Peptides against a protein of PDB entry 2AZE. Designs and how they scored, part 25

Target 1, 148 residues: chain A of PDB entry 2AZE
Amino acid sequence: AQECQNLEVERQRRLERIKQKQSQLQELILQQIAFKNLVQRNRHAEQQASRPPPPNSVIHLPFIIVNTSKKTVIDCSISNDKFEYLFNFDNTFEIHDDIEVLKRMGMACGLESGSCSAEDLKMARSLVPKALEPYVTEMAQGTVGGVF
Target 2, 101 residues: chain B of PDB entry 2AZE
Amino acid sequence: GRLEGLTQDLRQLQESEQQLDHLMNICTTQLRLLSEDTDSQRLAYVTCQDLRSIADPAEQMVMVIKAPPETQLQAVDSSENFQISLKSKQGPIDVFLCPEE

## One batch from the design tools (peptide; aimed at target 1 I95, target 2 T71)

Design b1_p15_6_s4 (made by RFdiffusion4, then SolubleMPNN; from b1_p15_6, 4 letters changed)
Fold by OpenDDE base, seed 4:
Structure b1_p15_6_s4 (fold): chain B 148 residues (1-148), chain C 101 residues (1-101), chain A 15 residues (1-15)
Amino acid sequence: as target 1 above (148 residues)
Amino acid sequence: as target 2 above (101 residues)
Amino acid sequence: MNVFGKTGSISVTLK
């Protein structure tokens, strides 16, 4: 019947929406883990050093990075008020946001790529609220995607 | 029948989405709390060594951009044009170069 | 009129 067809369409729509939200949740979890892990690392490091690092030796979040070959010629134009920048490269470049940097640093415990050791998983679980621990486990196992 | 089955499926999907929303709210709340915690923000930094581990300045030039919220970033990376443009409305943009080892 | 005033100016702050 037409009614059943309509419901099937709605079912598919909801499944798609859930899939999108699952992706968003996974990213949020990775961000949380990465941020907390970074803070924890730095806290420990400062405690060991008995001092914070010099202000100009660190970059606070948020930020992005641009990297390119050292051989790349870069032309940079800056407005007087520094509100506008224009960079021209003679070769390809890469842009990474701070979250991606943290992931590559291992701050997300390899959870983002399925390269999560037992120790990594333990750390990841410890950095999220209890309610999120099962989802972290599913992420590590690669079993996220089912409807719950 | 078919109708009853589909109806039940939709109810289950609704419950699943609600649970998902709940988890997302928890996660968002945690991130917000982190952003509002002064000590956490003080400790939310990376070092030059960290950046070198991502892109070694011996081989790569690493540029760090700190821009105010709502800053527009436009990037073109094609065979004919390699360009990044930044435009802020809320303040100056800071660009730093990561020094070589 | 060019809105940019400086060319090739970036800061090295990390140590």
Scores: peptide ipSAE 0.025, ipTM 0.877, DockQ to the pose 0.035
OpenDDE base, seeds 1, 2, 3, 5: peptide ipSAE 0.023, 0.024, 0.024, 0.025; ipTM 0.877, 0.878, 0.878, 0.883

Design b1_p15_7 (made by RFdiffusion4)
Pose (drawn by RFdiffusion4):
Structure b1_p15_7 (pose): chain A 148 residues (1-148), chain B 101 residues (1-101), chain P 15 residues (1-15)
Amino acid sequence: as target 1 above (148 residues)
Amino acid sequence: as target 2 above (101 residues)
Amino acid sequence: SISYTSGSGNKTFTL
């Protein structure tokens, strides 16, 4: 019974590591797909009607987004060297990552929620190495859990 | 008995984790190659029209933050106001708005 | 990934 208790806590510890690693693997696959999809969208858009986009009309990764109502008062304070910043808001604001932005743009082909058309899935499968194809199929069905 | 049952479980979980680590390894290598790729990095960008479909600078204000790696972001709910604090241990941080308003 | 909406308490992130 004593030894069984030790094996059970070890088992539960491993079950927790696997559950965390599965979510990490899924996120990494979405990033791999989203990044590659964004790069190919821009590579193609730069062909159509030549001359690369003007530098001010473009934002390179990595970045963060903050949005609030157009009325919301913001108070900005900056350190000399611009290493430190402080923003005060008199209303609700939202913070979004670039990956989240790319997912909302559909760069991950709806795979973030299994919302893939046949073409979306085909696109997602082709942007990932063959060894990751089964796991992409698992993500497309939502049958990722059960903890294998 | 149960001891063998738990031992068999530990073996299944050991093999499963080895497989997961392998796939994660392949996955992070793909991401590393993408970060080491100059042409991909040059093309890894979003337009102002992109940031629109997720929040357009017509009704809502959009702010872009670009801080070097390792920088800290603290968000605060005060008794009366909201705040965002950015502290970069190395390198300056950049902040700007979107053109359409 | 990072996502936050004000009203969700105090949060600290590493970028």

Design b1_p15_7_s1 (made by RFdiffusion4, then SolubleMPNN; from b1_p15_7, 4 letters changed)
Fold by OpenDDE base, seed 2:
Structure b1_p15_7_s1 (fold): chain B 148 residues (1-148), chain C 101 residues (1-101), chain A 15 residues (1-15)
Amino acid sequence: as target 1 above (148 residues)
Amino acid sequence: as target 2 above (101 residues)
Amino acid sequence: MIHYKSGEGNKTFTL
């Protein structure tokens, strides 16, 4: 029946939307964990050092990084007001945002790849509200994707 | 029947989506709280050592870009050229290199 | 999220 077909289409649409929201939620969770973990790390480090790091020695979020071979030749053109930059590379490059940097630093506790040790999982759970803990557990187990 | 089954499935999917929305709201709230906390923002930084740990400057050059919100970044990739273009509307862009050591 | 690696073609991102 046409009505059933219409509902099937809607069902599929909803499933796809849920899938997208699941991905978004996972990213949000990773961001939260990464940020909180970073803050916690730095707070502890500053306490141990009994002083904050020199201002010019740190990079505050947000930022992005570009990495390329050390041998890559880069030509840079900058507008007078620094509103516009143009970089020309003679070889390949990569761009990473601060979140990816934090993930690679381990700030997301390996949750991004489902590679959490027991300690990592403990840390991750401690950095989210209780309501999010089950989802964190699912992420760590690689079992995300179920409908609940 | 099929209709009843589909109807029930849709209701269940709706409930699932609502649960996801709720969790997302919780998460976004937490992120907002972090952004509103001055001390947290002060402590939200990485070091050059951190960057070296993920991209060894002995082999990889690391360039840091600090740009205002809504800055447009265009990456061009072709056999003839590799290019990054940055265009800001809200203020100057700061670019600097992470030293090897 | 922003991630780019040469070989992915031309892309535009908003920071």
Scores: peptide ipSAE 0.545, ipTM 0.913, DockQ to the pose 0.910
OpenDDE base, seeds 1, 3, 4, 5: peptide ipSAE 0.540, 0.543, 0.543, 0.541; ipTM 0.914, 0.913, 0.914, 0.914

Design b1_p15_7_s2 (made by RFdiffusion4, then SolubleMPNN; from b1_p15_7, 5 letters changed)
Fold by OpenDDE base, seed 3:
Structure b1_p15_7_s2 (fold): chain B 148 residues (1-148), chain C 101 residues (1-101), chain A 15 residues (1-15)
Amino acid sequence: as target 1 above (148 residues)
Amino acid sequence: as target 2 above (101 residues)
Amino acid sequence: MIHYKSGQGNQTFTL
């Protein structure tokens, strides 16, 4: 009885660990798709323009975005070496990382919400190694979560 | 019996976890390849138009932060104060507005 | 993933 109880506890621990790894894998897949799709988009755009964009017109990854109302007053203190910043806002603000920005741009093909068109799914599959394609399909169907 | 059933379940879960680890390794490898490819990194950028599509600069001010890895960002939220503190240990931090603003 | 909106209280992130 005690032996079986110990194994039941271990089973539950492993199930939880697998669940966590599933979430991590999904995020990694989304990042891969988003990055590759972004690179592909920009490569095509530069080819069409026959030149790179002006250096000061683009923001290279990685980055973080802070947004607030244009009416928000911001006080900024910066150390001489620029190692430290302090911003004081008189109103609310939001912070977004570059991955969230890419998702909202549609670079993850709507896979993050399981809202993929047939074309979106085709694009997503084309941006991952063959071994990951079945998982991408499951993500698009919203069926990820089971143990395989 | 029950013991054998549980033992079999644990073996199956082990195999499932190994498969996940393998897939995660593939993903990590792909991301690393992108980070090591000079051309890919050159093309890994967004435009001000992209940012405007996410946070409309007509209504919102958009600040961009580029910081070295391991930089600490502290967001403070109180009834009286809204603050962001940045502390880098690996190099200078760059903060700027979208150039088209 | 890093996401913050005022009203969530104090929070620290590592970039």
Scores: peptide ipSAE 0.524, ipTM 0.912, DockQ to the pose 0.923
OpenDDE base, seeds 1, 2, 4, 5: peptide ipSAE 0.518, 0.522, 0.523, 0.522; ipTM 0.913, 0.912, 0.913, 0.914

Design b1_p15_7_s3 (made by RFdiffusion4, then SolubleMPNN; from b1_p15_7, 5 letters changed)
Fold by OpenDDE base, seed 1:
Order: C-alpha cells, then structure tokens, then sequence
Structure b1_p15_7_s3 (fold): chain B 148 residues (1-148), chain C 101 residues (1-101), chain A 15 residues (1-15)
C-alpha cells in the first residue's frame, strides 16, 4: 500500500513536470516561428527595395517596449555612463518584450492564440524542422497534452 | 495488479518525457543556429511601422529599450507609484523613441 | 512629455 502510494506521488510529479515542459516547448516553437518569419519578411522586403533600411530606422532584437499615454509625464534620470536609468511616470505604463511584439505582429502566424488560417498553418509548418511539424499541428488544433 | 499498473504508467511517462526532451533539443538547436547566423541576426529587426501596429504613437508614447545582457529591470505599476528602473552591468543602455511623438 | 536628467545632458534617440 505504501509502495503504491509512493508511486502515485511520483506519477503526479512526473505529470506536472511534463506539463511544464510542454508549455516551454510550445513557447520555444513560437519563438522559432516568429524569428524565422521575421527574418524571411525582412529579407524579402530588402530584396524588393534593393537595399537595406537605414541603420537607425530599425530596432534589432533583443529589445523591450514601454508605452504609455502621450499625456503621461515621464521623468528620466540617467547615470553618466548610461548604465542606470530611472523612469518615473505619473500614470500607468505597459511593458512588452520583443517576443510579445512579434506575436502581435503576427509573426507566429496566430499559432499562439489558435487563430491559424490554413495559410498560416502552412507557413508555421514550413518554418520548423520536420520533427516539430506534428507538434505545430497539434498546437493549431489545441490538442497538445491530451496523451498525458 | 495496481502496483504493476503504476509501474507501467511511470515507464510510459518516462518515455513521453524523453520524447519531449528530444523535441526541445531540436527546437533549442534551431534557435541557437539562428543566433549564430550573422545574416539572420542582421535581419532580425522590427520597424517603426511594426511598433505602430502594437501601440499607435499618435496616442501612445513608445520607447524602445536596448539593454545589454544581465540588465536588471524593476517595474512598479501601482496606484502608489509608476516606475521603471534599469541597471546594466555590461554596458550602456540605449533608449529610442518612435517618431510622431 | 518626457524629461531627461543626465550627467551628460538630456539625451533622446529617435528612430
């Protein structure tokens, strides 16, 4: 009885760990798709323009975005060496990492929200190794994790 | 029996986890390859137009922060205060503003 | 409105 109880505890522990890894894998897949899609988009755009964009007109990853109302008053203190910044706002702000920005740009093909069209899914599949394609399909269907 | 069933379940879960680990390794390898490819990194950028799609600079002030690795970010967004603190250990922090501000 | 206080003076970068 005690042995069975111990194994049941272990089973639950493993299930939880697997669940966590599934979430991590899904996020990694989304990142891969988003990055490759972004690179592909920009490569095509530069080819069409026959030149790269001006250096100061683009933001390379990684970055974070901070946005707030244009009416928000921001006081910023910067150290001499620019190693330290302090921003004080008089109202709420939002922070977004680059991955979130890419997702909102549609670079993850809507896979993150289950809003993939057939074309989106085709694109998503094309941006991952073959071994990951079945998982991408399951993500699009919302069926990931059903086996565990 | 019950013991045998649980033992078998654990073995199956182990195999499933190993498969997940394999997929994760494939994925992390791909991400590393992207990181190591200079051309890909050169093309890994967003534009002001992209940022406008996220937060319209006509209504929102948009700051882009580029900080070196290991930079600490502290944010407080409450009724008491609204603050962002950045502390870099490896170099200067750059802050950019979107146009039309 | 953004106010910058820096030992190197006010500094902003526009994209």
Amino acid sequence: as target 1 above (148 residues)
Amino acid sequence: as target 2 above (101 residues)
Amino acid sequence: MIHYVSGQGNQTFTL
Scores: peptide ipSAE 0.028, ipTM 0.883, DockQ to the pose 0.035
OpenDDE base, seeds 2, 3, 4, 5: peptide ipSAE 0.034, 0.029, 0.028, 0.107; ipTM 0.887, 0.884, 0.884, 0.897; seeds 2, 3, 5 fail the geometry check

Design b1_p15_8 (made by RFdiffusion4)
Pose (drawn by RFdiffusion4):
Structure b1_p15_8 (pose): chain A 148 residues (1-148), chain B 101 residues (1-101), chain P 15 residues (1-15)
Amino acid sequence: as target 1 above (148 residues)
Amino acid sequence: as target 2 above (101 residues)
Amino acid sequence: SALEAAAERINQKLA
């Protein structure tokens, strides 16, 4: 019984590591797909009607987005060297990642929620190495859990 | 008995984790190659029209923050106001708005 | 809170 208790806590510790690693693997696959998809969307857009986009109309990764109502008062304070910033808001604001932005743009082909059309899934499968194809299929069905 | 049952479980979980680590290894390698790729980095950008479908600078205000790696972001819910604090240990941070308003 | 979760997410990204 004593030894069984030790094996059980070790088992639960491993089950927790696997559960964390599955979520990390899924996020990484989405990023791999989203990044590659964004790059190919821009590579193709730069062909259609030549001359690369003007530098001010473009934002390179990595970045963060903050949005609030157009009315919301914002107070900005900046350190000399611009290493430190402080923003005060008199209303609700939202903070979004670039990956979350790319996902909302549909760059991850709806795979973030299994919302893939046949073309979306085909696109997602082609942007990932063959060894990762089964796991992409698992993500597309939502049958990722059960903890293997 | 139960001891063998738990030992067999530990073996299944050991093999499963080895497989997950392998896939993660392949996955992070793909991401490393993308980061080391100059042409991909040059093309890894979003337009103002992109940021619109997720929040357009017509009704809502959009702010872009670009801080070097390892910088800290603290968000605060005061008794009366909201705040975002950015502290970068190395390198300056950049902030700007979107053109359409 | 929601704001702390958002800050933690960004801090993990920037780490």

Design b1_p15_8_s1 (made by RFdiffusion4, then SolubleMPNN; from b1_p15_8, 6 letters changed)
Fold by OpenDDE base, seed 3:
Structure b1_p15_8_s1 (fold): chain B 148 residues (1-148), chain C 101 residues (1-101), chain A 15 residues (1-15)
Amino acid sequence: as target 1 above (148 residues)
Amino acid sequence: as target 2 above (101 residues)
Amino acid sequence: SSLEEKAQRINKLLA
């Protein structure tokens, strides 16, 4: 009885770990797709323009975005010794990392929400190694989560 | 019996986890290749137009933060406190605003 | 001084 109980606990631990790894894998896939898609977009744009954009007109990854109402008052304090910044707002704000920005730009082809058109799915599949294509398909269908 | 069933389940879960680990390794390898490719990194950027499409500076102030790796970010968003704290250990932090159209 | 100036500029821009 005790042995069975120990195995039950271990089973649950492994299931939870697998669930975590599934989430991590999905995020890694989305990052890969988003990055490659972004690079392709920019390469094409620069080719069409026959020049790179001005250095001060672009923001290279990685970055963080903070947005708030234009009416929000922001106070910033900087410490030289600790390279520390402190921002105080008088109202709510939003923080977005670069990956979230890319997702909202559509660079992940809507795969993050399982909202892929046939063309989006085709693009997504083309941006990953062959071994990952089945998983991309499952993500698009919302069928990820099973044990395989 | 129950014991045999559980043992078999654990073996199956181990195989599933190994498959996940393999796929994750493939992904991380691809991401490393991207990071090591100078041309890809040169092209890994967004524009102010991109940011405006997400949060229009006409209505929202958009602040961009460029921080070194291992920078700690803490945020509080409550009725009592609205603040962001950044602590860098590897260099200076750059902050700038995205201009309006 | 350099960081103080930067903080001042940021605060001015964010005001």
Scores: peptide ipSAE 0.045, ipTM 0.889, DockQ to the pose 0.031
OpenDDE base, seeds 1, 2, 4, 5: peptide ipSAE 0.029, 0.040, 0.033, 0.022; ipTM 0.887, 0.887, 0.887, 0.886; seed 4 fails the geometry check

Design b1_p15_8_s2 (made by RFdiffusion4, then SolubleMPNN; from b1_p15_8, 7 letters changed)
Fold by OpenDDE base, seed 4:
Structure b1_p15_8_s2 (fold): chain B 148 residues (1-148), chain C 101 residues (1-101), chain A 15 residues (1-15)
Amino acid sequence: as target 1 above (148 residues)
Amino acid sequence: as target 2 above (101 residues)
Amino acid sequence: SKLEELAQRVNKLLA
């Protein structure tokens, strides 16, 4: 019946929306884990060193990274007030946000790539509220593809 | 019947979505708390060593850009144009180079 | 300082 058809369309729409939200939640979880893990790492490091790092030796979040071959020629134009920058490259470049950097550093415990060891998973779980632990487990297992 | 089944499915999907929303709210709350915590913000940094693990300065030039919120970033990466444009509305932009040594 | 300001070396003012 037409009514059933309408409901099937709605079902599909909801499934797609849920899938999108699942992706968003996973990213949020990874961000949380990465952030907290970074903070913990640095706290521990500073405690061991008995001092904070030199101020000009670290970059605080937020930031972005731009990398290119050392052979790439870069032309940079900067406004007088430093409000505007223009970079011209003669070859390809890469841009990474701070979250991606943290992921590559392993701050997300490999959860983002399915490279989560038992120890990594333990760490990841410890960095999220209890309510999120089951979802972290599912992420590690690669079983988030389904609907709750 | 089929209608009843579909109706039930939709209700279940609604519950699933509500659960997702709940979890997302928890997560965003945690992130906000971190952003508001002075100690966490002080400790939220990366080092040159970290950056080298991402892109080796021996082979790659690594720039770090710190820009205020709402800064516009435009990037073009094509065979004929390789460009990054930054425009801030709230303050100066800082650009750093990660040295090889 | 382990990081250096790139702007100091490549400072070209935009008109």
Scores: peptide ipSAE 0.023, ipTM 0.880, DockQ to the pose 0.033
OpenDDE base, seeds 1, 2, 3, 5: peptide ipSAE 0.020, 0.020, 0.019, 0.021; ipTM 0.881, 0.880, 0.883, 0.881

Design b1_p15_8_s3 (made by RFdiffusion4, then SolubleMPNN; from b1_p15_8, 6 letters changed)
Fold by OpenDDE base, seed 4:
Structure b1_p15_8_s3 (fold): chain B 148 residues (1-148), chain C 101 residues (1-101), chain A 15 residues (1-15)
Amino acid sequence: as target 1 above (148 residues)
Amino acid sequence: as target 2 above (101 residues)
Amino acid sequence: SSLEEKAARINKLLA
């Protein structure tokens, strides 16, 4: 009886670990899709324009975005070497990493929210190795969560 | 019996986890390949138009932060404290505003 | 996601 109880505890532990890894894998897949899709978009755009964009008009990854109301007062303290920054706001703000920005741009094909059209899903599948395609399909269907 | 069933379940879970690890390795490999490809990195950018679609500078101030690796970010967003702290270890941090101030 | 979660993701990216 005690042995069975110990194994049940271990079972639950492993289930939780698997759940965590599933979340991590999903995020990695989204990152991969988003990055590749972004690169593809930009490559196509530059080909059509027959030139790269102006250097100061683009922001290369990685980056962080902070946005707040235009009415928000921001105080910024910067060290002499610019290694340290301190921003104080008088109101709420939002922070977004580059991946979140890409997701909101649709670079992850709506896979992050299960809002994939047939075309979006096709694109998503085309941007991952064959071994990951089934998982992409499961993500789109919202069926991820089961044990393999 | 129950013991046998649990033992089998644990083995199955182990196999499932190994499969997840394998898939994760595939993903990380792909991401590394992208990071090592000069052309891909050159094309890994967003535009001001892209950022406007996320937060319209007409209504929102949009600040862009370019921080080197090993930079630490701390943020507080409460009724009495709204703060972002950045500390780099490897180089200077660049901060600029998105156009349409 | 919460601010803490976002900060965590950013820190991971920058790590």
Scores: peptide ipSAE 0.184, ipTM 0.903, DockQ to the pose 0.661
OpenDDE base, seeds 1, 2, 3, 5: peptide ipSAE 0.043, 0.054, 0.044, 0.137; ipTM 0.888, 0.889, 0.887, 0.900

Design b1_p15_8_s4 (made by RFdiffusion4, then SolubleMPNN; from b1_p15_8, 6 letters changed)
Fold by OpenDDE base, seed 4:
Structure b1_p15_8_s4 (fold): chain B 148 residues (1-148), chain C 101 residues (1-101), chain A 15 residues (1-15)
Amino acid sequence: as target 1 above (148 residues)
Amino acid sequence: as target 2 above (101 residues)
Amino acid sequence: SELQEKAERINKLLA
């Protein structure tokens, strides 16, 4: 009885750990797809333009985006060496990392929100190694959650 | 029996976790390869047009932050305090505004 | 909060 109880506790611990790893894996897959898709898009665009974009017209990863209303007053304090920044806003703001930006751009093919068309899914699958394709399919179907 | 069943469940969970670990290793390897590829690095960028599609500068001010590794970001968003703090340890931080269209 | 979660994610990315 006690032995079984101990194993049940361990079972629950492992289930929780697996759940966490599933979430982490999904995020890693989305990152991979987003990065590769972005690179592919830009490669194609540069080929069509027959030149790369002007250096100061693009933002290379990694980056952070902060957005707020144009009416928001922002006070900025910068150290002399630019190692330290302090921003004070008089209203709410939003912060986004580059991955979130890529997702909103559709670089993850809508896989993150279950809005993956057939073409999106095809693209997503093409951007991951074979071993990850089944998991991508499960993500698109919304069937990720059980232990496999 | 119950004991045998639980033991079997734990073995199956172990196998599942090992598979997850394997898949995660594949993912991290792919991401590392991207970071090490010069051409991929060069092509890993977004444009101001991309950012405008996320937050229209006509209505929203869009600030871009280029921060070196090991930079600490702290943010507070409450009715009494709206603040972002950045502290870099490896180099200068670059901040610029996305121009309006 | 969502902001804290984002901050943590960003810090993790930068770490």
Scores: peptide ipSAE 0.213, ipTM 0.905, DockQ to the pose 0.748
OpenDDE base, seeds 1, 2, 3, 5: peptide ipSAE 0.041, 0.047, 0.059, 0.047; ipTM 0.888, 0.887, 0.890, 0.889

## One batch from the design tools (peptide; aimed at target 2 L73)

Design b1_p16_1 (made by RFdiffusion4)
Pose (drawn by RFdiffusion4):
Structure b1_p16_1 (pose): chain A 148 residues (1-148), chain B 101 residues (1-101), chain P 16 residues (1-16)
Amino acid sequence: as target 1 above (148 residues)
Amino acid sequence: as target 2 above (101 residues)
Amino acid sequence: SISAEQLEEAREALEE
């Protein structure tokens, strides 16, 4: 019974590591897909009607988004060297990542929630190496859990 | 008995984790290649029209923050106000708005 | 840039 207790805690410890690793693997696959999709969308847009986009109308990754109501008062304080910043808000605001932005743009082909059309899925499968194809299929069905 | 049952379980979980690590290894390698790729980095950007479909600078205000790696972001819910603090240990941080308002 | 863990913590702190 004593040895069995030790094996059980070790088993549960491993089950926790696998559960964490599965979520990490899924996030990484979405990033890989979203990045590659964004790059190819821009590579194609730069063909159509030449001259690359003006530098001020473009934001390169990585970045963070903060949005609040147009009325919300914001107080900004900046350190000399601009290493430190402080913002005060008199209302609710939202903080979004660039990956979340790319997901909402549909760059991950709806794979973040299994909401893929046949074309979306085909697009997602082609942007990932063959060894990752089964796991992409698992993500598309939502049958990722059960903890293998 | 149960001891063999748990031992068999530990073997299944060991093999499963080795497989997951392998796929993660392939996955992070793909991401590393993308980060080392100059043409992809040059093309890894979003337009103002992109940031619109997720929050347009017509009704809502949109702020873009670009801080070097390892910088800290603290968000605070005071008794009376909200705040965001950014502390970069190395390198300056950049902040700007979106053109359409 | 800022780590994803810090963004998750920042969202959890605001939800509280």

Design b1_p16_1_s1 (made by RFdiffusion4, then SolubleMPNN; from b1_p16_1, 7 letters changed)
Fold by OpenDDE base, seed 2:
Structure b1_p16_1_s1 (fold): chain B 148 residues (1-148), chain C 101 residues (1-101), chain A 16 residues (1-16)
Amino acid sequence: as target 1 above (148 residues)
Amino acid sequence: as target 2 above (101 residues)
Amino acid sequence: GISREQLKQAREELAK
């Protein structure tokens, strides 16, 4: 009886670990798709324009974004070497990393929401190695979570 | 029996985790390849137009932060305190606003 | 840049 209980505890622990890894894998897949799609978009755009965009018009990854109402008052304290920043807001703000920005741009093909058009799903599949395609399909269908 | 069933379950979970690890390795390898490809990194950028598309600068102020790796970020967003703290260990932090602001 | 994990932790802290 005790042995069975020990194994049940271990089973639950492993299930939780697998669940965590599944979440991590999904995020990695989204990152891969988003990055590759972004690169592809920009390559195509530069080819059409026959030139790269102006240097000051682009933001290279990685970066983060902070957004708040234009009415928000922001006080900023910066160290002399610019190693430290302190921002004080008088109202709420949002922080987004570059991946989230890419997702909102549609670079992850809507896969992050588990809802893709046929075209988006086709694009998503084309941006991952063959071994990952089944997982992408499951993500699109919202069926990820099963033990394989 | 119960013991045999649990033992079998654990074995199946082990196999599942191994498969999962394999897929993760494939994915991380692809990401590393992207990071090591000079052309890909050159093309890994967004524009101010992109940022405008996700956060309307007409209503929102958008601040961009480029910080060295391992930069510490602390944020507080409560009714009594709204604060962001950045501490870099490897170099200066660059902060700027989108031009439409 | 800023660690994605750090940002995640910050967001989790904000949610408390």
Scores: peptide ipSAE 0.256, ipTM 0.909, DockQ to the pose 0.751
OpenDDE base, seeds 1, 3, 4, 5: peptide ipSAE 0.060, 0.221, 0.250, 0.235; ipTM 0.887, 0.904, 0.908, 0.907

